# Designs tried in a protein design run: peptides against a protein of PDB entry 3HTU. Part 16

Target 1, 75 residues: chain A of PDB entry 3HTU
Amino acid sequence: RRPEEWGKLIYQWVSRSGQNNSVFTLYELTNGEDTEDEEFHGLDEATLLRALQALQQEHKAEIITVSDGRGVKFF

## One batch from the design tools (peptide; made by RFdiffusion4, then SolubleMPNN)

Design b1_p12_1_s3 (from b1_p12_1, 10 letters changed)
Fold by OpenDDE base, seed 4:
Structure b1_p12_1_s3 (fold): chain B 75 residues (1-75), chain A 12 residues (1-12)
Amino acid sequence: as target 1 above (75 residues)
Amino acid sequence: MEELLKKIKEKA
């Protein structure tokens, strides 16, 4: 899958899962319990980042960088 | 990791 395709899958999950909190660390998005049944679970962080960057271009996500790591806010 | 999440949420 291309990064854009991964981004689509991720955003579909976000949009349909009824998440009360749309902010994630990159780790919990692909390694957390909430996404265990999703195709993107276990996705490597490098590919995940590219997927999220694609979503960011569409104004569907914002990648958040702090000193200790990165996360994402979905819109 | 919990600390990281807190920092991210604060910045978001």
Scores: peptide ipSAE 0.402, ipTM 0.866, DockQ to the pose 0.882
Fold by OpenDDE base, seed 3:
Structure b1_p12_1_s3 (fold): chain B 75 residues (1-75), chain A 12 residues (1-12)
Amino acid sequence: as target 1 above (75 residues)
Amino acid sequence: MEELLKKIKEKA
């Protein structure tokens, strides 16, 4: 799958599970309990970041960077 | 990780 395709799957989960407006660390999104049954669980961080960047271009997500790491807010 | 999440939420 291409990064943008992963982004689509991730956002579909966000929308269907009512996680819009929620904030996650990148780790939680791919390694957390809430996404254990999702296809993108276990996705490498590099690909995840590209997927989220695709969503960000569509104004569906905002990647948040702090000194200790990164997270994402979905809209 | 929770500390990181806190920082992220504060910036969000």
Scores: peptide ipSAE 0.392, ipTM 0.863, DockQ to the pose 0.946
Fold by OpenDDE base, seed 1:
Structure b1_p12_1_s3 (fold): chain B 75 residues (1-75), chain A 12 residues (1-12)
Amino acid sequence: as target 1 above (75 residues)
Amino acid sequence: MEELLKKIKEKA
């Protein structure tokens, strides 16, 4: 899958899952319990980042960088 | 991980 295809799958999950909070760490998206049944579970961080960057271009996500790591806010 | 999430939420 291309990064934008992964992005689509991720955003679909976010939209359908009814999450109380739209902010995630990159780790919990691909390694957390909440996404164990999703196709993007276990996705490498580099590909995940590219996927999120694709969503960011569509104004559907904002990648957040802090000193200790990265996360994402979905819109 | 929880601390990281806290920092991210604060910046979001």
Scores: peptide ipSAE 0.405, ipTM 0.867, DockQ to the pose 0.875
Fold by OpenDDE base, seed 2:
Structure b1_p12_1_s3 (fold): chain B 75 residues (1-75), chain A 12 residues (1-12)
Amino acid sequence: as target 1 above (75 residues)
Amino acid sequence: MEELLKKIKEKA
């Protein structure tokens, strides 16, 4: 899958899962308990980042960078 | 990990 395709799957999950919190660390998106049943679980971080960047271009997500890591906010 | 999440939420 291309990054934008992964992005679509990720955003689809976010939209359908009814999450009360739309902020995630990159780690919990692909390694967390909440996404264990998703196709993108286990996705390498490099590809994940590219996927999120694709979503960011569509204004569906914002990658948040802090001193010791990254996360994402979905819209 | 939770600390990172807190930082991210604060910035979000």
Scores: peptide ipSAE 0.412, ipTM 0.870, DockQ to the pose 0.851

Design b1_p12_1_s4 (from b1_p12_1, 9 letters changed)
Fold by OpenDDE base, seed 3:
Order: structure tokens, then sequence, then C-alpha cells
Structure b1_p12_1_s4 (fold): chain B 75 residues (1-75), chain A 12 residues (1-12)
């Protein structure tokens, strides 16, 4: 899959799951309990980042970088 | 991860 395709799958999950909080760390998005049954669970962080960057271009997400790690806010 | 998540949410 291309990063854009992964982005689509991720955003579909965000949209359909009705999550109360739309902010995730990159780690919990691919390694957390909430996504264990999703195809993108276990996705490498490099590919995940590219997928989220594609969503960011579409104004569907904002990647947040702090000193100790990275996260994403979905819109 | 909770501490990291809190920092990210504060920045968001």
Amino acid sequence: as target 1 above (75 residues)
Amino acid sequence: LEELLEKIKEKA
C-alpha cells in the first residue's frame, strides 16, 4: 500500500470509530489496544508518518512534534 | 505513554 492508501484506512477508522479524543501519539495509533484489529496495527513509524503527512495535506490531520515524541490530531 | 500524550494534547 502507498502512504496515501494507509492514510485513507487510518482516517476511515478515526471517522467510523467515534473516538472521544482525536489526539493520538504515533505509537498508540499503531501499537495501542484501540487499533489491535485494524490493518494498520503494527505499521512501521516511517510509513505511518508519510500516511499522516498525506492526511495533513488534506487538512484532515495535524502532526504534532514535541521533544519527547510525536502525535497527531485528527479533524 | 500517558505523560507523552498529555504533553501532546496540551500542545494541540
Scores: peptide ipSAE 0.253, ipTM 0.786, DockQ to the pose 0.818
Fold by OpenDDE base, seed 5:
Structure b1_p12_1_s4 (fold): chain B 75 residues (1-75), chain A 12 residues (1-12)
Amino acid sequence: as target 1 above (75 residues)
Amino acid sequence: LEELLEKIKEKA
């Protein structure tokens, strides 16, 4: 799958699970309990970041960077 | 994870 395709899957989950306006660390998005049954669970962080960047370009997400990590807010 | 999440949420 292309990053854009992963982004679509991720956002579909965000929408159907009611996670719009929620904030996640990149880790919990692919390794957390809430996404255990999703296709993108276990996705490598590099690909995840590219997927989220695609969503950010569509104004569906905002990648957040702090001194010791990164996360994302979905809209 | 909890501390990182808190930092990110504060920035968001």
Scores: peptide ipSAE 0.258, ipTM 0.790, DockQ to the pose 0.927
Fold by OpenDDE base, seed 4:
Structure b1_p12_1_s4 (fold): chain B 75 residues (1-75), chain A 12 residues (1-12)
Amino acid sequence: as target 1 above (75 residues)
Amino acid sequence: LEELLEKIKEKA
């Protein structure tokens, strides 16, 4: 899958599960309990980041960078 | 993880 395709899957989950306006660390998005049953669970962080960047281009997400790591806010 | 999440939420 291309990053854009992963982004689509991720945002579909966000929308359908009511996680809009929620904030995740990149780790819990792909390794957390809430996404255990999703296809993108276990996705490598590099690919995840590119997927989220695609969503960010569409104003559906905002990647948040802090000194200790990164997260994402979905809209 | 919890500390990181808090920092991210504060920045968001």
Scores: peptide ipSAE 0.261, ipTM 0.791, DockQ to the pose 0.951
Fold by OpenDDE base, seed 1:
Structure b1_p12_1_s4 (fold): chain B 75 residues (1-75), chain A 12 residues (1-12)
Amino acid sequence: as target 1 above (75 residues)
Amino acid sequence: LEELLEKIKEKA
C-alpha cells in the first residue's frame, strides 16, 4: 500500500470509531490496544509518518512534534 | 507513553 492508502485506512478508523478531535502518539496508533484489529496495526513508523503527512495535506490531521516524540491530532 | 501524550496534548 502507498502512504496515502494507509492514510485513508487510518482516517476511516478514526471516523468510524469516533476518534475525531483526538490526539495520539505515533506509537499507540500502530502499537496500542485500540488498533489491534486494524490493518495498520504494526505499521512501521516511517510509513505511518508518510501516511499522516498525506492526511495533513487534506487537513484531516496535524502532526505534532515535541522535543522527545511525535503525535497526531485528527480532525 | 502517558507523559509523552501529555506533552503532545499541551502543544495541540
Scores: peptide ipSAE 0.251, ipTM 0.785, DockQ to the pose 0.914

Design b1_p12_2_s1 (from b1_p12_2, 5 letters changed)
Fold by OpenDDE base, seed 4:
Structure b1_p12_2_s1 (fold): chain B 75 residues (1-75), chain A 12 residues (1-12)
Amino acid sequence: as target 1 above (75 residues)
Amino acid sequence: SELLEKAKEAAK
């Protein structure tokens, strides 16, 4: 899958599960309990980041980068 | 990820 395709799957989960406006660490998205049954669970962080960057271009997410980690807010 | 947790709370 292309990063954009992963982004689509991730945002579909966000929308159908009512997680719009929620904030996650990148780890929580791919390793957390809430996404255990999703296709993107276990996705490598590099590909995840590219997927989220695609969503960010569409104004559907905002990547949060701080000195000790990264997260994302979905809209 | 202390600072990230703070960012999460602020972003909610």
Scores: peptide ipSAE 0.152, ipTM 0.730, DockQ to the pose 0.504
Fold by OpenDDE base, seed 1:
Structure b1_p12_2_s1 (fold): chain B 75 residues (1-75), chain A 12 residues (1-12)
Amino acid sequence: as target 1 above (75 residues)
Amino acid sequence: SELLEKAKEAAK
C-alpha cells in the first residue's frame, strides 16, 4: 500500500470509531489496544509518518512535535 | 503518557 492508502485507512478508523480524543501518539496508532484489529496495526513508524503527512496535506490531520516525541491531531 | 499529555496540550 502507498502512504496515501494507509492514510485513508487510518482516517476511516478515526472517523468511524468516534474517538473521545482526537490526539494520539504515533505509537498508540500502530501499537495501541484500540487499533489491534485494524490493518494498520503494526505499521512501521516511517510509513505511518508518510501516511499522516498525506492526511496533513488534506487538512485532515496535524502532526505534533514535542520535545520527547511526536503525535497527531485528527480533524 | 507524558508525551500524550504534551501533545494534547499542544493541540488545544
Scores: peptide ipSAE 0.159, ipTM 0.743, DockQ to the pose 0.817
Fold by OpenDDE base, seed 3:
Structure b1_p12_2_s1 (fold): chain B 75 residues (1-75), chain A 12 residues (1-12)
Amino acid sequence: as target 1 above (75 residues)
Amino acid sequence: SELLEKAKEAAK
């Protein structure tokens, strides 16, 4: 899958699970309990970041960078 | 986590 295809799957989960306007660490998205049954669980962080960047271009997410890590807010 | 708290505050 291309990064934008992963982004589509991730955002579909966000929408159908009611996680819009929620904030996640990148680790939580791919390693957390809430996404254990999703296809993108276990996705490498580099590919995840590119997927989220694709969503950010569509104004569906905002990547948050802080001194000790990264997160994402979904809209 | 500290990261999550910072991210949540930044996202407000």
Scores: peptide ipSAE 0.155, ipTM 0.741, DockQ to the pose 0.858
Fold by OpenDDE base, seed 5:
Structure b1_p12_2_s1 (fold): chain B 75 residues (1-75), chain A 12 residues (1-12)
Amino acid sequence: as target 1 above (75 residues)
Amino acid sequence: SELLEKAKEAAK
């Protein structure tokens, strides 16, 4: 899958599960309990980041980068 | 991450 395709799957989960306006660390998104049953669970962080960047271009997410970690807010 | 945790709280 292309990053944009992963982004679509991720945002579909966000929308269908009611996680809009939720904030995740990148680790939580791919390794956490909330996404354990999703296809993108276990996705490598590099691909995840590109997927989220695609969503960010569509104003569906905002990547949060701080000195000791990264996360994402979904809209 | 303390800073990221704060960011999560602020984003609520």
Scores: peptide ipSAE 0.147, ipTM 0.728, DockQ to the pose 0.499

Design b1_p12_2_s2 (from b1_p12_2, 4 letters changed)
Fold by OpenDDE base, seed 1:
Parts: structure tokens; sequence; C-alpha cells
Structure b1_p12_2_s2 (fold): chain B 75 residues (1-75), chain A 12 residues (1-12)
């Protein structure tokens, strides 16, 4: 899958899952319990980042960088 | 987690 294809799958999950919080660490997005049944579970972080960058270009996500790591806010 | 809290704060 291309990064933008992964991005689509991720955003579909975000949209349909009804999450109360739209902010995730990159780790919990692909390694957390809430996404265990999703195709993108276990996705390597490098590919994940590219997927999220594709979503960011579409203004559907914002990648957040702090001193201790990275996360993402979905819109 | 501490990281999550930092991310949430940065997302405000």
Amino acid sequence: as target 1 above (75 residues)
Amino acid sequence: SELLEKIKKAAE
C-alpha cells in the first residue's frame, strides 16, 4: 500500500470509531489495544509517518512533535 | 502517559 492508502484506512478508522479524543501518540495508533483489529496495526512508524503526512496535506491531521516523541491530532 | 499529555497540550 502507498502511504496515502494507509492514511485513508487510518482516517476511516478515526472517523467511524467515534473516539472522544482525536489526539494519539504514534505508538498507540499502531500498537494500542484500540486498533488491534485494524489493518494498520503493527505498521512501522516510518510508513505511518508518511501516511499521516499525506493526511496532513489534506488538512485531516496535524503531526505534533514534542521533546519526547510525536503524536497526531485528527480533524 | 506523560507523552500523551504533552501531545494533548501541544494540540490545544
Scores: peptide ipSAE 0.522, ipTM 0.902, DockQ to the pose 0.822
Fold by OpenDDE base, seed 3:
Structure b1_p12_2_s2 (fold): chain B 75 residues (1-75), chain A 12 residues (1-12)
Amino acid sequence: as target 1 above (75 residues)
Amino acid sequence: SELLEKIKKAAE
């Protein structure tokens, strides 16, 4: 899958799962319990970042960088 | 986690 295709799958999960919180660390998005049954679970961080960057271009996500790591906010 | 809290604050 291309990064933008991964982005589509991730955003579909966010939209359909009805999550109360739309903010994630990159780690919990692909390694957390909430996404264990999703196809993108275990996705390498480099590909994940590119997927989220594609969503960011569509104004569907914002990648957040802090000193100790990165996260994402979905819209 | 501490990281998550930092991310949440940055997202506000």
Scores: peptide ipSAE 0.526, ipTM 0.903, DockQ to the pose 0.818
Fold by OpenDDE base, seed 4:
Structure b1_p12_2_s2 (fold): chain B 75 residues (1-75), chain A 12 residues (1-12)
Amino acid sequence: as target 1 above (75 residues)
Amino acid sequence: SELLEKIKKAAE
């Protein structure tokens, strides 16, 4: 799958799951309990980042970078 | 997670 395709799958999950929290660390997004049944669970961080960057270009997400890590906010 | 808290705060 291309990064854009992964981004689509991730965003579909975010949208359909009705999460009460739209902010995630990159780790919990692919390694957390909430996404264990998703196709993107276990996705390597490098690919995940590219997927999220694709979503960011579409204004569907914002990658947040802090001193000790990264996260993402979905819109 | 301390990181999560930082991210959430940064997202505000």
Scores: peptide ipSAE 0.526, ipTM 0.903, DockQ to the pose 0.829
Fold by OpenDDE base, seed 5:
Structure b1_p12_2_s2 (fold): chain B 75 residues (1-75), chain A 12 residues (1-12)
Amino acid sequence: as target 1 above (75 residues)
Amino acid sequence: SELLEKIKKAAE
């Protein structure tokens, strides 16, 4: 899958899951309990980042970088 | 986690 394809899958999950929090660390998005049943669970962080960057270009997400790591806010 | 809290704070 291309990054934008992964992005689509991720955003579809965000849209359908009814999550209360739209902010995630990159780790919990691919390694957390909430996404265990998703195709993107276990996705390598490099590919994940590219997927999220694709979503960011579409204004569907914002990648957040802090000193201790990275996360993402979905819109 | 502490990281999550920092991310959430940054997202405000």
Scores: peptide ipSAE 0.529, ipTM 0.903, DockQ to the pose 0.823

Design b1_p12_2_s3 (from b1_p12_2, 5 letters changed)
Fold by OpenDDE base, seed 3:
Structure b1_p12_2_s3 (fold): chain B 75 residues (1-75), chain A 12 residues (1-12)
Amino acid sequence: as target 1 above (75 residues)
Amino acid sequence: SSLLEKIKKAAE
């Protein structure tokens, strides 16, 4: 899958899950309990980042970088 | 502050 395709799958999960908390760490998104049954679980962080960057271009996500890690906010 | 808290704060 291309990064854009991964982004689509991730955003579909966010939209369908009905979760009110739309902020995740990158690790939590691909290694957390909430996504264990999703195809993108276990996705390498480099590919994940590219997927999220694709979503960011569409104004569907914002990648958040802090001194000791990264996360994402979905819109 | 945990990483998650830092990210959540930055997202506000």
Scores: peptide ipSAE 0.477, ipTM 0.889, DockQ to the pose 0.739
Fold by OpenDDE base, seed 1:
Structure b1_p12_2_s3 (fold): chain B 75 residues (1-75), chain A 12 residues (1-12)
Amino acid sequence: as target 1 above (75 residues)
Amino acid sequence: SSLLEKIKKAAE
């Protein structure tokens, strides 16, 4: 899959799941309990980042960088 | 986690 395709799958999950909190660490998106049954579970972080960058271009997400890690806010 | 809290704060 292309990064854009992964981005679509991720965003579909975010939208359909109706998460109370739209902010995630990159780790919990691909390694967390809430996404265990999703196709993108276990996705490498490099590919995940590219997927999120594609969503960011569409204004569907914002990648957040702090001193000791990265996360994402979905819109 | 502390990282999650930092990210949440940054997202506000």
Scores: peptide ipSAE 0.480, ipTM 0.890, DockQ to the pose 0.828
Fold by OpenDDE base, seed 4:
Structure b1_p12_2_s3 (fold): chain B 75 residues (1-75), chain A 12 residues (1-12)
Amino acid sequence: as target 1 above (75 residues)
Amino acid sequence: SSLLEKIKKAAE
């Protein structure tokens, strides 16, 4: 899959999950319990980042970088 | 986690 395709799958999950909080660390997005059944579970961080960057271009996500890690906010 | 809290804070 292309990064954009992964982004689509990720965003679809976010939209359908109905979660109260749309902020994730990159780790929990691909390694967390909440996404265990998703196709993108276990996705390597490099590909994940590219996927999220694609979403960011569409203003559907914002990648957040702090001193000790990265996360993402979905819109 | 501490990281998650930092991310959430940054997202506000």
Scores: peptide ipSAE 0.482, ipTM 0.892, DockQ to the pose 0.825
Fold by OpenDDE base, seed 2:
Structure b1_p12_2_s3 (fold): chain B 75 residues (1-75), chain A 12 residues (1-12)
Amino acid sequence: as target 1 above (75 residues)
Amino acid sequence: SSLLEKIKKAAE
């Protein structure tokens, strides 16, 4: 899958999962309990980042960088 | 986690 395709799958999960909080660390998104049954669980961080960057270009996500890590907010 | 809270704060 291309990064854009991964982005689509991730955003579909976000949209359908009924999450009360749409902010995640990158680790939670691919290694957390909430996504254990998703195709993108276990996705390498480099590919994940590219997927999220694709979503960011579409204004569907915002990648958040802090001093000790990164996360993402979905819209 | 501490990181998650920092991210959430930054997202506000």
Scores: peptide ipSAE 0.484, ipTM 0.891, DockQ to the pose 0.825

Design b1_p12_2_s4 (from b1_p12_2, 6 letters changed)
Fold by OpenDDE base, seed 5:
Structure b1_p12_2_s4 (fold): chain B 75 residues (1-75), chain A 12 residues (1-12)
Amino acid sequence: as target 1 above (75 residues)
Amino acid sequence: SELLKKAKEAAK
């Protein structure tokens, strides 16, 4: 899958599971309990980041990057 | 991250 395709799957989960406006660390999104049953669980962080960047271009997510961590807010 | 922590709390 291309990053934008992963982004679509991720945002579909966000929308269908009611996680809009939720904030995740990147680790939580791919390794956490909330996404354990999703296809993108276990996705490598590099691909995840590109997927989220695609969503950010569509104003569906905002990537949060600070010195001691990264996360994402979904809209 | 303190910022992430705050962001997560604000999103509740």
Scores: peptide ipSAE 0.170, ipTM 0.747, DockQ to the pose 0.308
Fold by OpenDDE base, seed 1:
Structure b1_p12_2_s4 (fold): chain B 75 residues (1-75), chain A 12 residues (1-12)
Amino acid sequence: as target 1 above (75 residues)
Amino acid sequence: SELLKKAKEAAK
């Protein structure tokens, strides 16, 4: 799958699941309990980042960089 | 985690 395709799958999950919080660490998206049954679970972080960058271009997400890691806010 | 807390704070 292309990064854009992964981005689509991720955003579909975010939208359909109706998360109380729209902010995740990158680790939570691919290694968290809430995504265990998703196709993108276990996705390498490099590919995940590219997927999120694709979503960011569409204004569907914003990648957050903090001193001790990265997260993402979905819109 | 501290990262999550910080990220959520930054996203407000």
Scores: peptide ipSAE 0.175, ipTM 0.756, DockQ to the pose 0.818
Fold by OpenDDE base, seed 3:
Structure b1_p12_2_s4 (fold): chain B 75 residues (1-75), chain A 12 residues (1-12)
Amino acid sequence: as target 1 above (75 residues)
Amino acid sequence: SELLKKAKEAAK
């Protein structure tokens, strides 16, 4: 899958699970309990970041970079 | 985590 295809799957989960306007660490998205049954669980962080960047271009997410890690807010 | 706390505050 291309990064934008992963982004589509991730955002579909966000929408149908009611996680819009919530914030995740990148680790929580791919390693957390809430996404254990999703296809993108276990996705490498580099590919995840590119997927989220694609969503950010569509104004569906905002990547948050802090001194000790990264997160994402979904809209 | 402290990261998540900071990220959530920044996202408000």
Scores: peptide ipSAE 0.172, ipTM 0.756, DockQ to the pose 0.829
Fold by OpenDDE base, seed 4:
Structure b1_p12_2_s4 (fold): chain B 75 residues (1-75), chain A 12 residues (1-12)
Amino acid sequence: as target 1 above (75 residues)
Amino acid sequence: SELLKKAKEAAK
């Protein structure tokens, strides 16, 4: 899958599960309990970041980058 | 992360 395809799957989960406007660490998205049954669970962080960047271009997410971690807010 | 923590709290 391409990063934008992963982004689509991730955002579909966000929308269908009512997680819009929620904030996740990158780790929570791919390793958390809430996404255990999703195809993107276990996705490597590099690919995840590219997927989220694609969503960010569509104004569906905002990546939060701080000195000691990263996260994402979905819209 | 302090900022990330703040962001999560603000999004509640």
Scores: peptide ipSAE 0.168, ipTM 0.746, DockQ to the pose 0.379

Design b1_p12_3_s1 (from b1_p12_3, 9 letters changed)
Fold by OpenDDE base, seed 4:
Order: structure tokens, then C-alpha cells, then sequence
Structure b1_p12_3_s1 (fold): chain B 75 residues (1-75), chain A 12 residues (1-12)
């Protein structure tokens, strides 16, 4: 899958689960309990980041950088 | 990680 395709799957999950406007750590998206049944669970962080960057270009997400890691807010 | 979440939410 291309990063854009992963982004689509991730955003579909966010939307269907009613978690728009929520903030996640990158770890929570791919390693969290809430995504255990999703295709993107276990996705490597590098590919995840590229997927989120694709969503960011579409104004569907904002990657957040803090001193001790990164997160993402979905819109 | 929990601190990251807090910081991220505060920044957002």
C-alpha cells in the first residue's frame, strides 16, 4: 500500500469510530488497544508518518511535535 | 507517552 492508501484507511477508522478532533500519539495508532483489529495496526512508524503527512496535505490531520515525541490531531 | 499525549492535546 502507498502512504496515501494507509492514510485513507486510518482516517476511515477515525471517522467511523467518531474520533474526529481527537489527538493520538503515533504509538497509539499502530500499537494501541483501540486499533488492534485494524489493518494498520503494527504499521512501522516511518510509513505511518508518511500516511499522516498525506492526510495533513488534505487538511484532515495535523502532526504535532512535542519535546518527547509526536502526535496527530484528526479533523 | 502519557506526558506526550497531554502536551500534544495542550498544543492542539
Amino acid sequence: as target 1 above (75 residues)
Amino acid sequence: MEELLKKAKEKA
Scores: peptide ipSAE 0.137, ipTM 0.729, DockQ to the pose 0.899
Fold by OpenDDE base, seed 2:
Structure b1_p12_3_s1 (fold): chain B 75 residues (1-75), chain A 12 residues (1-12)
Amino acid sequence: as target 1 above (75 residues)
Amino acid sequence: MEELLKKAKEKA
């Protein structure tokens, strides 16, 4: 899958599960309990980041960089 | 992990 395709899957989960306007760490998205049943669980961080960047281009997410890590807010 | 969430939520 291309990053854009992963982004679509991730955002679909966000929307279906009512997680819009929520913040996640990158780790939570791919390694967290809430996404264990999702296809993107276990996705490598590099690909995840590219997927989120694609969503960011569509104004569906905002990647947040803090001093000790990165997160993402979905809209 | 929780610290990052806190910071991210505050920044968002």
Scores: peptide ipSAE 0.137, ipTM 0.731, DockQ to the pose 0.884
Fold by OpenDDE base, seed 3:
Structure b1_p12_3_s1 (fold): chain B 75 residues (1-75), chain A 12 residues (1-12)
Amino acid sequence: as target 1 above (75 residues)
Amino acid sequence: MEELLKKAKEKA
């Protein structure tokens, strides 16, 4: 899958799962319990980042970087 | 990770 295709799958999950919060760490998306049954669980961080960057270009996400890691806010 | 999440939520 291309990064844009991964981004689509991730955003579909966010939209359909009715999440209480729209902010995630990158680790939570690919290694968290809430995504264990999703195809993107276990996705390498490099590909995940490219997928999120694609969503960011579409104004569907904002990547957040702090000194101790990275997260993402979905819109 | 929880510290990052807290910072991310505050920053967002």
Scores: peptide ipSAE 0.137, ipTM 0.729, DockQ to the pose 0.791
Fold by OpenDDE base, seed 1:
Structure b1_p12_3_s1 (fold): chain B 75 residues (1-75), chain A 12 residues (1-12)
Amino acid sequence: as target 1 above (75 residues)
Amino acid sequence: MEELLKKAKEKA
């Protein structure tokens, strides 16, 4: 899958689970309990980041960088 | 991880 395709799957999960306007760490998205049954669970961080960047271009997400790491807010 | 989430929420 291309990063854009992963982004689509991730955002579909965010939307159908009613978690728009929520903030996640990158770890939570791929390693968290809430996404255990999703196809993107276990996705490597590099590919995840590219997927989120694709969503960011569509104004569906904002990647947040803090001193402790990265997070993402979905819209 | 929780600290990151807190900071991210505050920054967002």
Scores: peptide ipSAE 0.135, ipTM 0.728, DockQ to the pose 0.887

Design b1_p12_3_s2 (from b1_p12_3, 8 letters changed)
Fold by OpenDDE base, seed 1:
Structure b1_p12_3_s2 (fold): chain B 75 residues (1-75), chain A 12 residues (1-12)
Amino acid sequence: as target 1 above (75 residues)
Amino acid sequence: MEKLKEEIEKKA
Protein backbone atom coordinates (compact mmCIF):
# COMPACT_ATOMS: atom_id res chain seq x y z
CA ARG B 1 0.00 0.00 0.00
CA ARG B 2 1.04 3.54 -0.66
CA PRO B 3 1.25 6.03 2.20
CA GLU B 4 -1.93 7.78 1.13
CA GLU B 5 -3.72 4.44 1.10
CA TRP B 6 -2.59 3.75 4.63
CA GLY B 7 -3.70 7.24 5.56
CA LYS B 8 -7.15 6.52 4.24
CA LEU B 9 -7.44 3.36 6.30
CA ILE B 10 -6.24 5.13 9.42
CA TYR B 11 -8.60 8.03 9.00
CA GLN B 12 -11.51 5.70 8.33
CA TRP B 13 -10.79 3.99 11.62
CA VAL B 14 -10.58 7.30 13.45
CA SER B 15 -13.88 8.40 11.96
CA ARG B 16 -15.87 5.27 12.69
CA SER B 17 -14.38 4.40 16.06
CA GLY B 18 -15.89 7.39 17.85
CA GLN B 19 -12.82 8.15 19.89
CA ASN B 20 -13.32 10.64 22.68
CA ASN B 21 -9.90 12.14 22.08
CA SER B 22 -8.64 12.71 18.58
CA VAL B 23 -5.03 13.00 19.72
CA PHE B 24 -2.77 9.96 19.55
CA THR B 25 0.85 9.14 19.93
CA LEU B 26 2.28 7.42 16.90
CA TYR B 27 2.83 4.36 19.04
CA GLU B 28 -0.84 4.15 19.98
CA LEU B 29 -1.91 4.01 16.38
CA THR B 30 0.26 1.09 15.38
CA ASN B 31 0.92 -0.70 18.67
CA GLY B 32 -2.04 0.16 20.84
CA GLU B 33 -4.77 -2.18 21.95
CA ASP B 34 -7.40 -0.09 20.21
CA THR B 35 -6.03 -0.91 16.77
CA GLU B 36 -5.13 -4.58 17.24
CA ASP B 37 -7.71 -5.67 14.69
CA GLU B 38 -6.85 -3.00 12.14
CA GLU B 39 -4.77 -3.60 9.05
CA PHE B 40 -2.40 -0.80 9.98
CA HIS B 41 -1.53 -2.34 13.33
CA GLY B 42 2.17 -3.06 13.39
CA LEU B 43 2.89 -0.60 10.60
CA ASP B 44 6.42 0.72 10.76
CA GLU B 45 6.78 4.25 12.02
CA ALA B 46 8.37 5.56 8.86
CA THR B 47 5.44 4.45 6.72
CA LEU B 48 2.99 5.67 9.35
CA LEU B 49 4.57 9.09 9.29
CA ARG B 50 4.26 9.27 5.53
CA ALA B 51 0.63 8.22 5.78
CA LEU B 52 -0.09 10.92 8.32
CA GLN B 53 1.73 13.48 6.21
CA ALA B 54 -0.63 12.61 3.38
CA LEU B 55 -3.58 13.23 5.67
CA GLN B 56 -1.99 16.45 6.83
CA GLN B 57 -1.92 17.69 3.26
CA GLU B 58 -5.67 17.13 3.21
CA HIS B 59 -6.07 19.02 6.48
CA LYS B 60 -7.37 15.87 8.12
CA ALA B 61 -4.52 15.56 10.58
CA GLU B 62 -1.77 17.54 12.22
CA ILE B 63 1.49 15.92 13.19
CA ILE B 64 2.69 17.24 16.52
CA THR B 65 6.30 17.07 17.60
CA VAL B 66 7.40 17.40 21.20
CA SER B 67 10.67 16.74 22.97
CA ASP B 68 9.86 13.11 23.70
CA GLY B 69 8.39 12.13 20.36
CA ARG B 70 5.56 12.71 17.95
CA GLY B 71 1.82 12.40 17.86
CA VAL B 72 -1.09 13.34 15.68
CA LYS B 73 -4.35 15.19 16.00
CA PHE B 74 -7.15 14.19 13.68
CA PHE B 75 -9.77 16.58 12.37
CA MET A 1 3.92 7.05 27.13
CA GLU A 2 1.21 8.83 29.03
CA LYS A 3 3.51 11.75 29.65
CA LEU A 4 4.24 11.99 25.97
CA LYS A 5 0.56 12.09 25.16
CA GLU A 6 0.01 14.83 27.70
CA GLU A 7 2.67 16.93 26.05
CA ILE A 8 1.10 16.32 22.67
CA GLU A 9 -2.32 17.32 23.96
CA LYS A 10 -0.91 20.52 25.39
CA LYS A 11 0.59 21.46 22.07
CA ALA A 12 -2.43 20.38 20.06
Scores: peptide ipSAE 0.599, ipTM 0.909, DockQ to the pose 0.863
Fold by OpenDDE base, seed 4:
Structure b1_p12_3_s2 (fold): chain B 75 residues (1-75), chain A 12 residues (1-12)
Amino acid sequence: as target 1 above (75 residues)
Amino acid sequence: MEKLKEEIEKKA
């Protein structure tokens, strides 16, 4: 899959899952319990980042960088 | 990792 395709799958999950909090660490998205049954679970961080960057271009996500790492906010 | 999440939430 291309990064854009991964982004689509991730955003579909976000949109349909009814998350109370739309902020995630990158680790939570691909290694967390909430996404354990999703196709993007286990996705490498580099590909994940590119997928999220594609979503960011569409104003569907914002990648957040802090001292200890990165996360994402979905819109 | 818990601290990371908190920092992300603060900046979000």
Scores: peptide ipSAE 0.595, ipTM 0.908, DockQ to the pose 0.872
Fold by OpenDDE base, seed 3:
Formats: sequence, C-alpha cells, structure tokens
Structure b1_p12_3_s2 (fold): chain B 75 residues (1-75), chain A 12 residues (1-12)
Amino acid sequence: as target 1 above (75 residues)
Amino acid sequence: MEKLKEEIEKKA
C-alpha cells in the first residue's frame, strides 16, 4: 500500500469509530489497544508519518510535535 | 508516554 492508501484506511477508522477530534501519540495509533483489530496496527512509524502527512494535506489531520515526540489530531 | 500525550493535548 502507498502512504496515501494507508491514510485512507486510518481515516476510515477514525470516522467509523467516532474518533474525530481525538488526539493520539503515533505509538498508540499503531500499537495501542484501540486499533488492535485494524489493518494498520503495527505499521512502521516512517510509513505512518507519510500517511498522516497525506491526511494533513487534506486538512483531515494535524501532526503535532512536542519535546518528547509526535502525535496527531484528527478532524 | 502519558506525559507525551498530555503535551500533545495541550498543543492541539
């Protein structure tokens, strides 16, 4: 899958599960309990970041950088 | 990790 395709799958989960306007660390998005049954669970961080960047271009997500790492907010 | 989450929430 291309990063854009991963982004589509991730946002489909966000929309269907009611996680819009929620924030995640990158770790819990791909390694957390809430996404255990999703195809993108276990996705490498590099590909995840590219997927989220694609969503960010569509104004569907915002990647947030702080001192200890990165997260994402979905819209 | 929870501290990271809190910082993200504050900046979001």
Scores: peptide ipSAE 0.596, ipTM 0.908, DockQ to the pose 0.914
Fold by OpenDDE base, seed 2:
Structure b1_p12_3_s2 (fold): chain B 75 residues (1-75), chain A 12 residues (1-12)
Amino acid sequence: as target 1 above (75 residues)
Amino acid sequence: MEKLKEEIEKKA
């Protein structure tokens, strides 16, 4: 899958999962309990970042960088 | 991880 295709899958999950909190660490998305049954679980972080960057270009996500790592907010 | 998430939420 291309990064934008991964992004689509991730955003579909966000949209359908009924999540009250749309903020995630990158680790939570690919290694967390909430996504254990998703195809993107276990996705390498480099590919994940590219996927999220694709979503960011569509204004569907914002990648947030802090001193200790990165996360994402979905819209 | 929770600390990181809190930092992200503050900046979001």
Scores: peptide ipSAE 0.604, ipTM 0.911, DockQ to the pose 0.866

